# Peptides against a protein of PDB entry 1IK9: the designs that were tried, part 45

Target 1, 211 residues: chain A of PDB entry 1IK9
Amino acid sequence: MERKISRIHLVSEPSITHFLQVSWEKTLESGFVITLTDGHSAWTGTVSESEISQEADDMAMEKGKYVGELRKALLSGAGPADVYTFNFSKESCYFFFEKNLKDVSFRLGSFNLEKVENPAEVIRELICYCLDTIAENQAKNEHLQKENERLLRDWNDVQGRFEKCVSAKEALETDLYKRFILVLNEKKTKIRSLHNKLLNAAQEREKDIKQ
Target 2, 207 residues: chain A of PDB entry 1IK9 as posed
Amino acid sequence: MERKISRIHLVSEPSITHFLQVSWEKTLESGFVITLTDGHSAWTGTVSESEISQEADDMAMEKGKYVGELRKALLSADVYTFNFSKESAYFFFEKNLKDVSFRLGSFNLEKVENPAEVIRELIAYALDTIAENQAKNEHLQKENERLLRDWNDVQGRFEKAVSAKEALETDLYKRFILVLNEKKTKIRSLHNKLLNAAQEREKDIKQ
Target 3, 195 residues: chain B of PDB entry 1IK9 as posed
Amino acid sequence: MERKISRIHLVSEPSITHFLQVSWEKTLESGFVITLTDGHSAWTGTVSESEISQEADDMAMEKGKYVGELRKALLSVYTFNFSKESAYFFFEKNLKDVSFRLGSFNLEKVENPAEVIRELIAYALDTIAENQAKNEHLQKENERLLRDWNDVQGRFEKAVSAKEALETDLYKRFILVLNEKKTKIRSLHNKLLNA

## One batch from the design tools (peptide; made by RFdiffusion4, then SolubleMPNN)

Design b1_p11_4_s4 (from b1_p11_4, 8 letters changed)
Fold by OpenDDE base, seed 2:
Structure b1_p11_4_s4 (fold): chain B 211 residues (1-211), chain C 211 residues (1-211), chain A 11 residues (1-11)
Amino acid sequence: as target 1 above (211 residues)
Amino acid sequence: as target 1 above (211 residues)
Amino acid sequence: DWEKKLKELEQ
């Protein structure tokens, strides 16, 4: 089961942070359990897939678009833009929320909640979930940190090998050319020496013919 | 200010998860605020540096070692080994904890707590802190994930450059040798041709002298 | 072995 806890402010109690827990299986579209608490009392309601479908139809909104708005409202908490306003009556246990746009506000959804008999248990479970989520996120952070340190070492090792390979390529070229020039110069010297011997032999023959 | 929330089980109420919040400035040694809650009631106490020092002295324990044990007891919660047992009386507001070793148990610390008049505010603040910590840890995870993906790309890029450099080094050596062999073979052919011309000239001279 | 090939070319 997936779960999200968010902070909300109720229009009727704006000075008291409320917590909205939403829990669902796989998709919010399949229905969800909503729990509201003020840290003393808790209220819970179950919203079915059929209720979500009916509210989407009543709004003349495509179901996927409606669920997308529910997700933004109920899982994000009051974003900094107060795009969603939350209302709750402790007497009627009626919870509703509105989407506020520049020129239009409309009710996005409404739920009947039931007061939880043992709010302390719901609050303890909510705190436990928060602590579990912190522990899981910490373990993930430690893992990612160790992987980053490994990848950085591996990068430095390959970079160092690459720089050595570049330097070794330039050194190889330079060394091969030096050796090549030495051997070529020896062969050129031998060619020059043999040409001089041929010239001398021709000059000696021309002298022997001229007696 | 640093803060840690942990789950504990009280010996007197083992079926009810309690939450122990400890808050301190820089070091636990400098004193701390302890808050206990069961999700309905809350109790708070302040422990001074002087009280910590006195308890260390009364235990005949070095202060740093004592603070090390306090940190393990109060910040780790009940670890899986139940090395620390927590006791609280709602009547006396007396909180104490024991360290349990195989052959010895001893009181590690004791605090007088005061019942909070507005436990809902303490609980809301505690939940807010948990949600803030989750958000911070999520942001850190997203950052580390992006860095991990960057480092992996950078590693693959350098690795690909390194492999190309290795292949280019081997290809360079092979190409330089091929070019070198061609030029040397031309020079060797010229040397052989010049030697043959010298041999022929010597044989012609030997014929002319015998003639 | 390039050294061996170089020696064969010096020859």
Scores: peptide ipSAE 0.035, ipTM 0.856, DockQ to the pose 0.020
Fold by OpenDDE base, seed 4:
Structure b1_p11_4_s4 (fold): chain B 211 residues (1-211), chain C 211 residues (1-211), chain A 11 residues (1-11)
Amino acid sequence: as target 1 above (211 residues)
Amino acid sequence: as target 1 above (211 residues)
Amino acid sequence: DWEKKLKELEQ
């Protein structure tokens, strides 16, 4: 089961933060359990796939698009844009919500809830879920942090090896050229010496011919 | 202000999960506000630095060690080892907790609480804090995940550059030697040619003398 | 390997 808890404000009680819990299996489209609480009372309703389909049809909206709007309304909470207005009658246990666009507000959905007999149990379970979620997220955070630190070390190690490789390549080139120049200069000197000997021998032969 | 919420079980109500909220400024040693709730009622007490010091003295325990035990008891919740037993009298509003060692249990601390007039407000605020903590941890996890993905890319990029540098170093050495051998062989051939010319000139001179 | 080749070339 997937679960999302969101804080909402009711039009009737804007000063009292309410909590909207939605629980579902795999997809919100298959239906869900909605729970509303003010921290004292709780109200719960089950919404079936058939009710979701009927609400989509009544709105003349494609089911997947409707479920997408439903997801934004019920799982995002009051996003900072107040795009959704929530209404609840404690007397009728009727919950409905509207989508507020710039020039038009329209009812997006409505549900009948039932007052929970033991709201404390629902509230405790909700708090337990929050604490479990915090613990899971903390454990994930610690894991990601350790992995981040590992990756950073591994990066630094490869970077340091790379820098050494670059420097070693440049040093190798410089060393090879220095050695090459030395050997080449020796051979050039030997060639010059042999040319001088050949010139001297030719000059001596020209002297020997001239007696 | 720092805050920690933990689930606990009271000896008097082991079937009902209670929530222990502790709030403090910088250090638990400076005092704290303790709040207990069962999801219906709430009880709050303020514990001063002087009370912490007095409890440490009464236990004949060094204050820092006592605060360390207090932190383990009140901030860890019932760790899986049931090392701490929590007791609360709703009548007297007296809260006390014990440390359970293998052969000995001892009272670690005690506090007078006051029943909160509006427990729903305390519970709502507690749930809000949990939801805020979840949101913060999720944002941090998303950040760490993106950073890990970045570090992994950066590692792969440096690794690929390093491998190219290694291969380029080996290729450079091979190329420089090939070029060097070519030039050196040309010079060696020139030296051999000059020596042969010198030998021929000497042989011709020896023929010219015999002639 | 390279040092040996260099020495052989010096010769």
Scores: peptide ipSAE 0.039, ipTM 0.857, DockQ to the pose 0.020
Fold by OpenDDE base, seed 1:
Structure b1_p11_4_s4 (fold): chain B 211 residues (1-211), chain C 211 residues (1-211), chain A 11 residues (1-11)
Amino acid sequence: as target 1 above (211 residues)
Amino acid sequence: as target 1 above (211 residues)
Amino acid sequence: DWEKKLKELEQ
């Protein structure tokens, strides 16, 4: 079961924050339970997949698009632009909400709710869920923080090894070149020495022919 | 202001989850506001730094140790071992809590609370705080997740560069040796050729003298 | 190992 609690303001009671809980299985399209509370009273209704389909048809809206709008309205609250307006009559237990566009407002959906006999149970359970969600999110946050710190250490270690490898490669190249130049210079010196001995031998032979 | 909400069970009402809110400025030692609710009624009290000091003195406990126990009791709830027992009389508005040790239970603290006239406001504010905390923790969690994914990519990139650097160092050494061996072999061949020319010149000179 | 190869090249 998935659940979302959001704050809403009712048009009838704009000074009193209401809480809208929506609970569903897998997808909001499969139906959902809606619970409204003001912290004193609570009202609950079940919306079936068939009711969602009927409401989409009555609105002449594609079901996926309609469910997308329901998800925005019921799971996000009014949003930062008050795009959704919520209405509830405590007398009729009729809940409806509108989408406000620039030039047009239209009713997006409506549900009959029932007044809960023991609202304190619903409120306590709602608070419990909030506290559980806080604890779960906190544990996840602490885990991610520890992993982030681990990854940062591992990155620094590999980076340091990489820098050492780069420096060691350059040092190796430099050292190899220096040593090979020394050996080559020795061989070049030996070549020059042998060449001079050949020149001297040729000069001596030319002297011996000229007696 | 710091705040913590915890679930507690009252000894008098073990079937009804109560919520204990504690609010303080910087340190619990500086005093705190305690709020108790059952989702229908609420009770609030303010505990001053002087009252905390007096309660510590009355218990013959060092203040820092006492505040440490208050922090465990009031901010963690009963805990997983029911180490703390909470008592509240709705009639007297007297709240007290005990620490349960193996062989001894002792009263850790007691406070007079006042019944809130509009408990719905307190409950709504408490739910609002829970929802705000969820949103903040969610945003922090999403940030840490994105950073974790970034650090993992960065680690993989550096690791791959490091492995390439290691392989390149080994390849460089091998290539340099091969090239230098070729050049040295050319010089050795030239030395051998010059040495043979010197031997031939010496043999020709020995023939010319015998002639 | 490279020092050994260098000595072999010096020879």
Scores: peptide ipSAE 0.039, ipTM 0.857, DockQ to the pose 0.020
Fold by OpenDDE base, seed 5:
Structure b1_p11_4_s4 (fold): chain B 211 residues (1-211), chain C 211 residues (1-211), chain A 11 residues (1-11)
Amino acid sequence: as target 1 above (211 residues)
Amino acid sequence: as target 1 above (211 residues)
Amino acid sequence: DWEKKLKELEQ
């Protein structure tokens, strides 16, 4: 079961924050339970998959699009943009909500709710769910923080090894060239020495021929 | 202002989860406001710094130790170990809590609470605080998740560069040796050729002298 | 060992 709680303002009672809880199995399309509370009273209603399908058909909306709008209205809370308006009559237990677009407002959906006999139990369970969600999110935050610290240490280790590898490559090249130049210069010196010996031997032979 | 909400069970009503809210400025030692609710009624009390000091003195506890015990009792919730028991009389509005150790239970503190006239407002504000805390923790989780993904990408980039650097260092050494061997072998061949020319010139001169 | 290879080349 998935659950979302949001704050809403009712048009009839704009000074009193209400809480809208929606609970569903896997997908909102398969139906949901809606609960409204003002912190004293609670009202609940169950919306079936068939009712959602019928409302989509009555609105001439594709079902997935309609469910997408329901998700935005009921699970996102009243976004700061007042895109959704919520209405509830405590007398009729009729809940309806509208989508407000720039030039057009339209009714998105409506539900008949029933007054809960023991609202305190519903409110306690709602608070329990909030506290459980806080605890779970705190545990996730602590885990992610530890993982961030680990990843940062691992990055610094690899970065330091990389910098050492770059420096070691440059040092290797420089050292190899220096050593190669020394050995090569020795061989060049030996070549020059042997060439001079050949020149001297040729000059001596030319002297011996000239008696 | 800091706030903590916890679930507690009252000895008098063990089947009904109660919520204990504690709010304070900077440190619990400077005083706090306590609110108890069952989701229908609420009770509140203010505990001053002077009262905390007096209770510590009456218990013959060092103030910091006493505040440390208050923090564990009131802010940690009923831990799974039932280390703290909570008692409340709705008639007298007397709230007291005990610390249960293996062989000894003792009263840790007590407060006179007052029944809140409008409990729905207190409950709504408590739910609002829970929802705000959830939203803040979700935003932190999303931030930490994005940072983890960034750090992982950065680690993989540096790791890949490091592996390439290692391979490039080995390849450089191998290439430099191969090139050096070629040049050195050319010089060795030239030395051998010059040495053979010297030997031939010496043999020719020895023939000319014997003639 | 690079030193061994270098010495073999000096020879």
Scores: peptide ipSAE 0.039, ipTM 0.856, DockQ to the pose 0.020

Design b1_p11_5_s1 (from b1_p11_5, 4 letters changed)
Fold by OpenDDE base, seed 4:
Structure b1_p11_5_s1 (fold): chain B 211 residues (1-211), chain C 211 residues (1-211), chain A 11 residues (1-11)
Amino acid sequence: as target 1 above (211 residues)
Amino acid sequence: as target 1 above (211 residues)
Amino acid sequence: SSSFGGGEREP
C-alpha cells in the first residue's frame, strides 16, 4: 500500500493544521482510503474506483485528468499558492475540496467520512508511518552520500590517470623527436662527409690526368 | 533547536506505541525538553543542565558518559534488543528509563513531566515536524541523486577521454616510428649510394694509374 | 648505440 500524508487547512478552522492521509494499493484511480485528523479526532472514508469515475463524470472531466488533479489536491495538500481549498463538516462528516483557478473556483471532489472511534490509534499509526518514512529516507540519504563519495573518488582516480596519460604522451612525442633529430643529424653529417670525399676524389683524378 | 522523535513502549502499556520527543538548543548536555504522547494525551517536561549533572552524580557516572547514554536512550528509543526500557506513571507524571545490561538493569534517568492541557496541539506540532523532516530528507535525496548522476556522467566523460588519450599515445608512437624508419632508410640508402660511388671512383683511379 | 632495431632489412 502506498501512502501520503499532507498538511491541510480547513476553511472552517484555518488556524488548525489538519493532516490528510491518503492510502492506495496500486493506483489512486483504483480507489483510496482518506483519513483526516486534527491531532485529536480522526475521520476516515474509503473512495472506490466507481466513486472516482462518478465524480469525473459529474465534472465532465476525462478520468485520467481528474485522477491527475485528485492526486495533486490530496497528495500535495493546498500546494503552492493555495491552489486547493479543503472543507470539512464535523457534523455531516462531509469532506470536499475545491480547485482555485484565477477567476473560478470549483469543487474538485467530495466524500463522506466517518468518525473514528479510536482516533489515538489512527494518530499513532500516522506518526509511525512518518517515522518509518524518515528512517527510510535517512538510510537512502546515507547510501546516496556514500555512493557520491565513491563516485567522486573514482572520478579523481580516472582524472589523475588521464592527466598522467596526457603528460606521458607529450613526453613521448618530445623524446621521440629528440632521438629522431639526433639520428637524422648523424646521417646528414655522414652524407656530407661522403659527398666531400667524392668531390676530393674527383679533383684528385682530374689532377692525375693533367702531367 | 534540534529535535528527535522516537517510538517507545512503556512497560505499563506494552501494546501502545508512545512517542518520545526530545528537543534541545545546542547540546543535550545543556538541557532538553522531553515530550511524551500516546496519540491522545501528552506530557512535557524540561530537564536542565543541573538536573542532568545531578543525575550523573547520583549515578556516580562521568557527565560526558552519562550524556552519551542519555542520548542513546532518549534519541534512539528502545534501540536494538531493548537496551532501554521506559516507564511512565500517568498518575504521578513520573517518567523513568532503565538501561538493561546482561545481568543488571539500572535506572538511567528519571524526570517529572506535566500533563499538557492541549495535547492536540503538541501532537499536531510533532506530526508537522515529522512531515518537515520528510520533506527535507526527500529534497536531500533528490539533490544527492542528481549529484550522483552528474558524477557518473563526469566519470564517464573522463574515462572516455582517458581511453582516447591512451589510444592516441599508441597511435602517435606508431606513426612517429613509421615516419622515422622511412626517413632513416632514405638516409641509409643515400649513404650506401655515396659509398659505392667512392669505391667506383677509387677503382677507376687505380685503373687510370695502371693504365 | 640506440638500437632503433626494426629497420626492414632490404633483401
Scores: peptide ipSAE 0.000, ipTM 0.847, DockQ to the pose 0.003
Fold by OpenDDE base, seed 3:
Structure b1_p11_5_s1 (fold): chain B 211 residues (1-211), chain C 211 residues (1-211), chain A 11 residues (1-11)
Amino acid sequence: as target 1 above (211 residues)
Amino acid sequence: as target 1 above (211 residues)
Amino acid sequence: SSSFGGGEREP
């Protein structure tokens, strides 16, 4: 089951932070449970897929688009200030919320809730879920931190090997050229020496023919 | 102010999850506020640095070691199962906790709490703190995830450059040796040719003298 | 591509 808890302010009680829990099994579109609490009382309601479909139709909105707006309102809590307005009557247990645009507000959804008999249990469960979520996120943070440290070490190792490879390539090229020049110069010297011996031998033969 | 919320089970109410909030300004040693709630009622107490020092002295324990044990008990909540036992009398508002060793339990600390007049406010604040902590941890997770993805890209880039450098070094060595052998063979051929010309010239001169 | 064409300078 997926769950999201968000802070909301009711129009009727703007000084009291309320908590809106939304829970669903597969998708928000397939229905959800809504739970509202003020930290003392709790109210819950189940919203079916058929109710979501009906609300989308009543709004003349495509269901996927409507569910997208529900997700923003109900799962973001205090979205950008004042984009969503939450209303609840403790007397009628009627919950509704509006989307506020520049020049118009419209009701995005409305639900009948029921007062929970044991609100303390709902509140304890809500706190438990928050603490579990904190623990999971902390464990994920520690994992990601250790992975970052590993990746940074691995990057430094390969970077250092790369720099050594570049330097070794340049050194190799330089050394091979130096060795090549040395051997080439030896062979050139030997060629010149042999050529001079040939010239001398030819000059001696020309002298021997001239007597 | 630093704060930690943990789940505890009271010996008197083992089926009801209680929440222990500990808050402190600088260090736990300088004093802390303890808040206990069952999701309906709340109790609070302030523990001073002098009380912590007195409890350490009463235990014949070095203060830093005692504070270290307090931190494990109060901030870990449900540590390893049954290492710490929490007791609370709703009648006397007396809170105490024990450290359980194999063959002995000893009282680690005890505090007089006071029943909070407006527990709903304390519970709302506790939930708010949990939600803030979730949001902070989520933002940290998203940051670390993006950094991991960056470091992985950077590692792949330098690794690919390193592999290309290795291959280029080997190719360079092979090419330079091939070129060197070619030029060396040319010079060796020229040396052999000149040597043969010298031998022939010497043989011709010896024929001309015998003639 | 450094051509190792070390042209023999004719004397």
Scores: peptide ipSAE 0.000, ipTM 0.847, DockQ to the pose 0.003
Fold by OpenDDE base, seed 2:
Structure b1_p11_5_s1 (fold): chain B 211 residues (1-211), chain C 211 residues (1-211), chain A 11 residues (1-11)
Amino acid sequence: as target 1 above (211 residues)
Amino acid sequence: as target 1 above (211 residues)
Amino acid sequence: SSSFGGGEREP
């Protein structure tokens, strides 16, 4: 089951932070449970897939687009201020929310809630869920941090090996050329020496023919 | 200000999760504010540095060691079950906790709390803090994840460059040796040719002298 | 004819 808790402010009680919990099994489109609390009282309601479809139809909105707006309104937490306005009557248990556009506000959704008999239990469960989510996120942070540190070490190690490989390639090229020049010069010297011996032998033969 | 919220169970109400908030400015040793709630009622108390020192002395414990136990008891959340037991009288507002060892339990600390007049506000603030902590941890997770993905790409890029450098070094060595052998063999062939010409010239001179 | 035209620097 997925769950999202958001802070909202009711138009009727703008100074009192309310908490809106939305819970669903698969998709928000399949229906959800909504729970509202002010930290003292709680209200809950179930919104069916059929109600979501009906509200989309009532809005003349394609269901996927409607669910996209519903997700923004109910799951975004403190989204950009004033894009969505929340209204709740504690007397009628009627909850509705509006989307504010530049020149137009319109009702995006409306739900009948029921007052919870034991609001303290709902509040405790909500706090428990928050604490569990904190613990899970902390564990994930610690894991990701350790992995970052590992990847950074591994990167530094490979980088250092790469730099050594580059330097070793350049050094090898230089060394091989130096060695090649030495051996080549020895062979050139031997060729010059043999050529001079051939010239001397030819000059001596020309002297021996001239007597 | 640092803050930690923990789930605790009171010995008197083991079926009801209570939430213990501890808040402090610098160190837990400098004093802290403790807040207890059951999701309906709240109690708060301030524990001074002098009270912490007095409780350490009453226990005949070194203050740093005592604060170390205090930190485990009050900040560990659901630490290993049953190491610490929490007791609270809603009537006397007396809170105390015990450390359980194999054969001995002892009071680790005791505080007088005060019933909060507006528990809903304390509960809302506690939920707000949890939601803020969730948001901060999520933002940190997203950052660390993006950094992991970056480091992994950077590692793969350097690794691929390193492998190419290794292969290029081996190929360079092989190519340089091949070229060296070719030029060396040409020089050896020229030396052999000149040596044969010298031998022939010597044989011809020996014929001319005999002639 | 890849001339290794490595000039003879005379020693």
Scores: peptide ipSAE 0.000, ipTM 0.847, DockQ to the pose 0.004
Fold by OpenDDE base, seed 5:
Structure b1_p11_5_s1 (fold): chain B 211 residues (1-211), chain C 211 residues (1-211), chain A 11 residues (1-11)
Amino acid sequence: as target 1 above (211 residues)
Amino acid sequence: as target 1 above (211 residues)
Amino acid sequence: SSSFGGGEREP
C-alpha cells in the first residue's frame, strides 16, 4: 500500500496545521483511504473507484485528468500556496477541497469522513510511517553518496589513463620519427658515398683512355 | 537546534509505541530538551549541562563517555533490540532508562518530565519536523541521483575517448612503420642499383685494360 | 600532409 502525508490548513482553522494522509493499493484511481488529523482527533474515510468515477463524471472531466488533479491536491505537500483550499466540518464530518484559479474557484472533491474512536493509534501509525520513510530515505542517501564517490574515483582513474595515453601517443610519434630520420640519413649517406665512388671510377676510366 | 525522534516501548506499556524526541543546540553535552508522547499525551523536560555532569559523576563515568551512552540510548531509533529499556511513570512523571548487558542491567539516566497542557501542538510540531526531514532527504536524494547520472555520463565520455586514444596509438604505430618500410625499401633499392652500376663500371674498366 | 622532408640537404 502506498501512502502520502501532507500538511494542510483548513479554512475554518487556519492557525492549526492539519495532516492529510492518503493511502492506496496500486493506483489512486482504484480508490484510496483518506485520514485527517489535528494531532488530537482523527477522521477517516474510504473513497472507492466508483466514487472517483462518479465525481469525475459530475465534473464532466475525464477520469484520468480528474485523478491527476486529485493527486496534485491530496498528495502534494504545501504546493504553491493557495492553489488548493481545504474545508472540513467537524460536526458533519464533511471534507471538501477547492482548486483556486485566478478568477474562479471550483470544488475538486468532497468526502464524508468518520471520527476515529482511537485517534492516538492513528497518530502513532502516522508518526511511525514518517520515521520509517526518514530511515529509508537516509539509507538511500548513504547508498547514492557511496555510489557518487565510487563513480568519481572511477572517472579520475580513466581520466588519468586517458591523459597518459595522449602523452604516450605524442611520445610514440616523436620517437618513431627520430628513429626514422636516423636510419634515413644513414641510407642517404650510403647513397652519396656510392655516387662519389661512381664519379671517381668514371674519371679514372677517362684518364686510362687518354695515353 | 538539532532534533532526533525515536520510537521506544515502555516497560509498563509494551504494546503502545511511544516517541522520544530529543532536541539540543550545539552538542548533547550542553543540555537537551526531552519530549515523550504516546500520540495523545505529551511530557517534556529540560536537562541541563550540570545535570548531565552530575549524572556522569554519580555513575563514576567520564562526561564524554556518559554523553556517548546517552546519544546511543536517546538518539538511536530501534537499535539492537533490548539494549536499552525505557521506563516512565505517568503518575510521578519520572522517566528512566537502563542499559542491558548480558549479566547486568544498570540505570543509564533518569529525568523528571512535566505533562504538557496542549499535547496536540507538540504532536503537530513533531509530525511537521518529520515531514520537513522527509522533504529535505528527498531533495538530497534527487540531487545525489542527478549527480550520479552526470558522473556516469562523464565516465562514459572519458572511457570512449580513452578507447579511441588507445586505438589511435596502435593505428599511428602501424601507419608510421608502414611508411618507414616503404621509404627504407626505396633507399635500399637505390643502394642496390648504385652497387650494380659500380660493378659494371669495374668490369668495363678491366675489359678496356685487357684490350 | 606529414612531410617526411626533414633529411638534411647538405649545402
Scores: peptide ipSAE 0.000, ipTM 0.847, DockQ to the pose 0.004

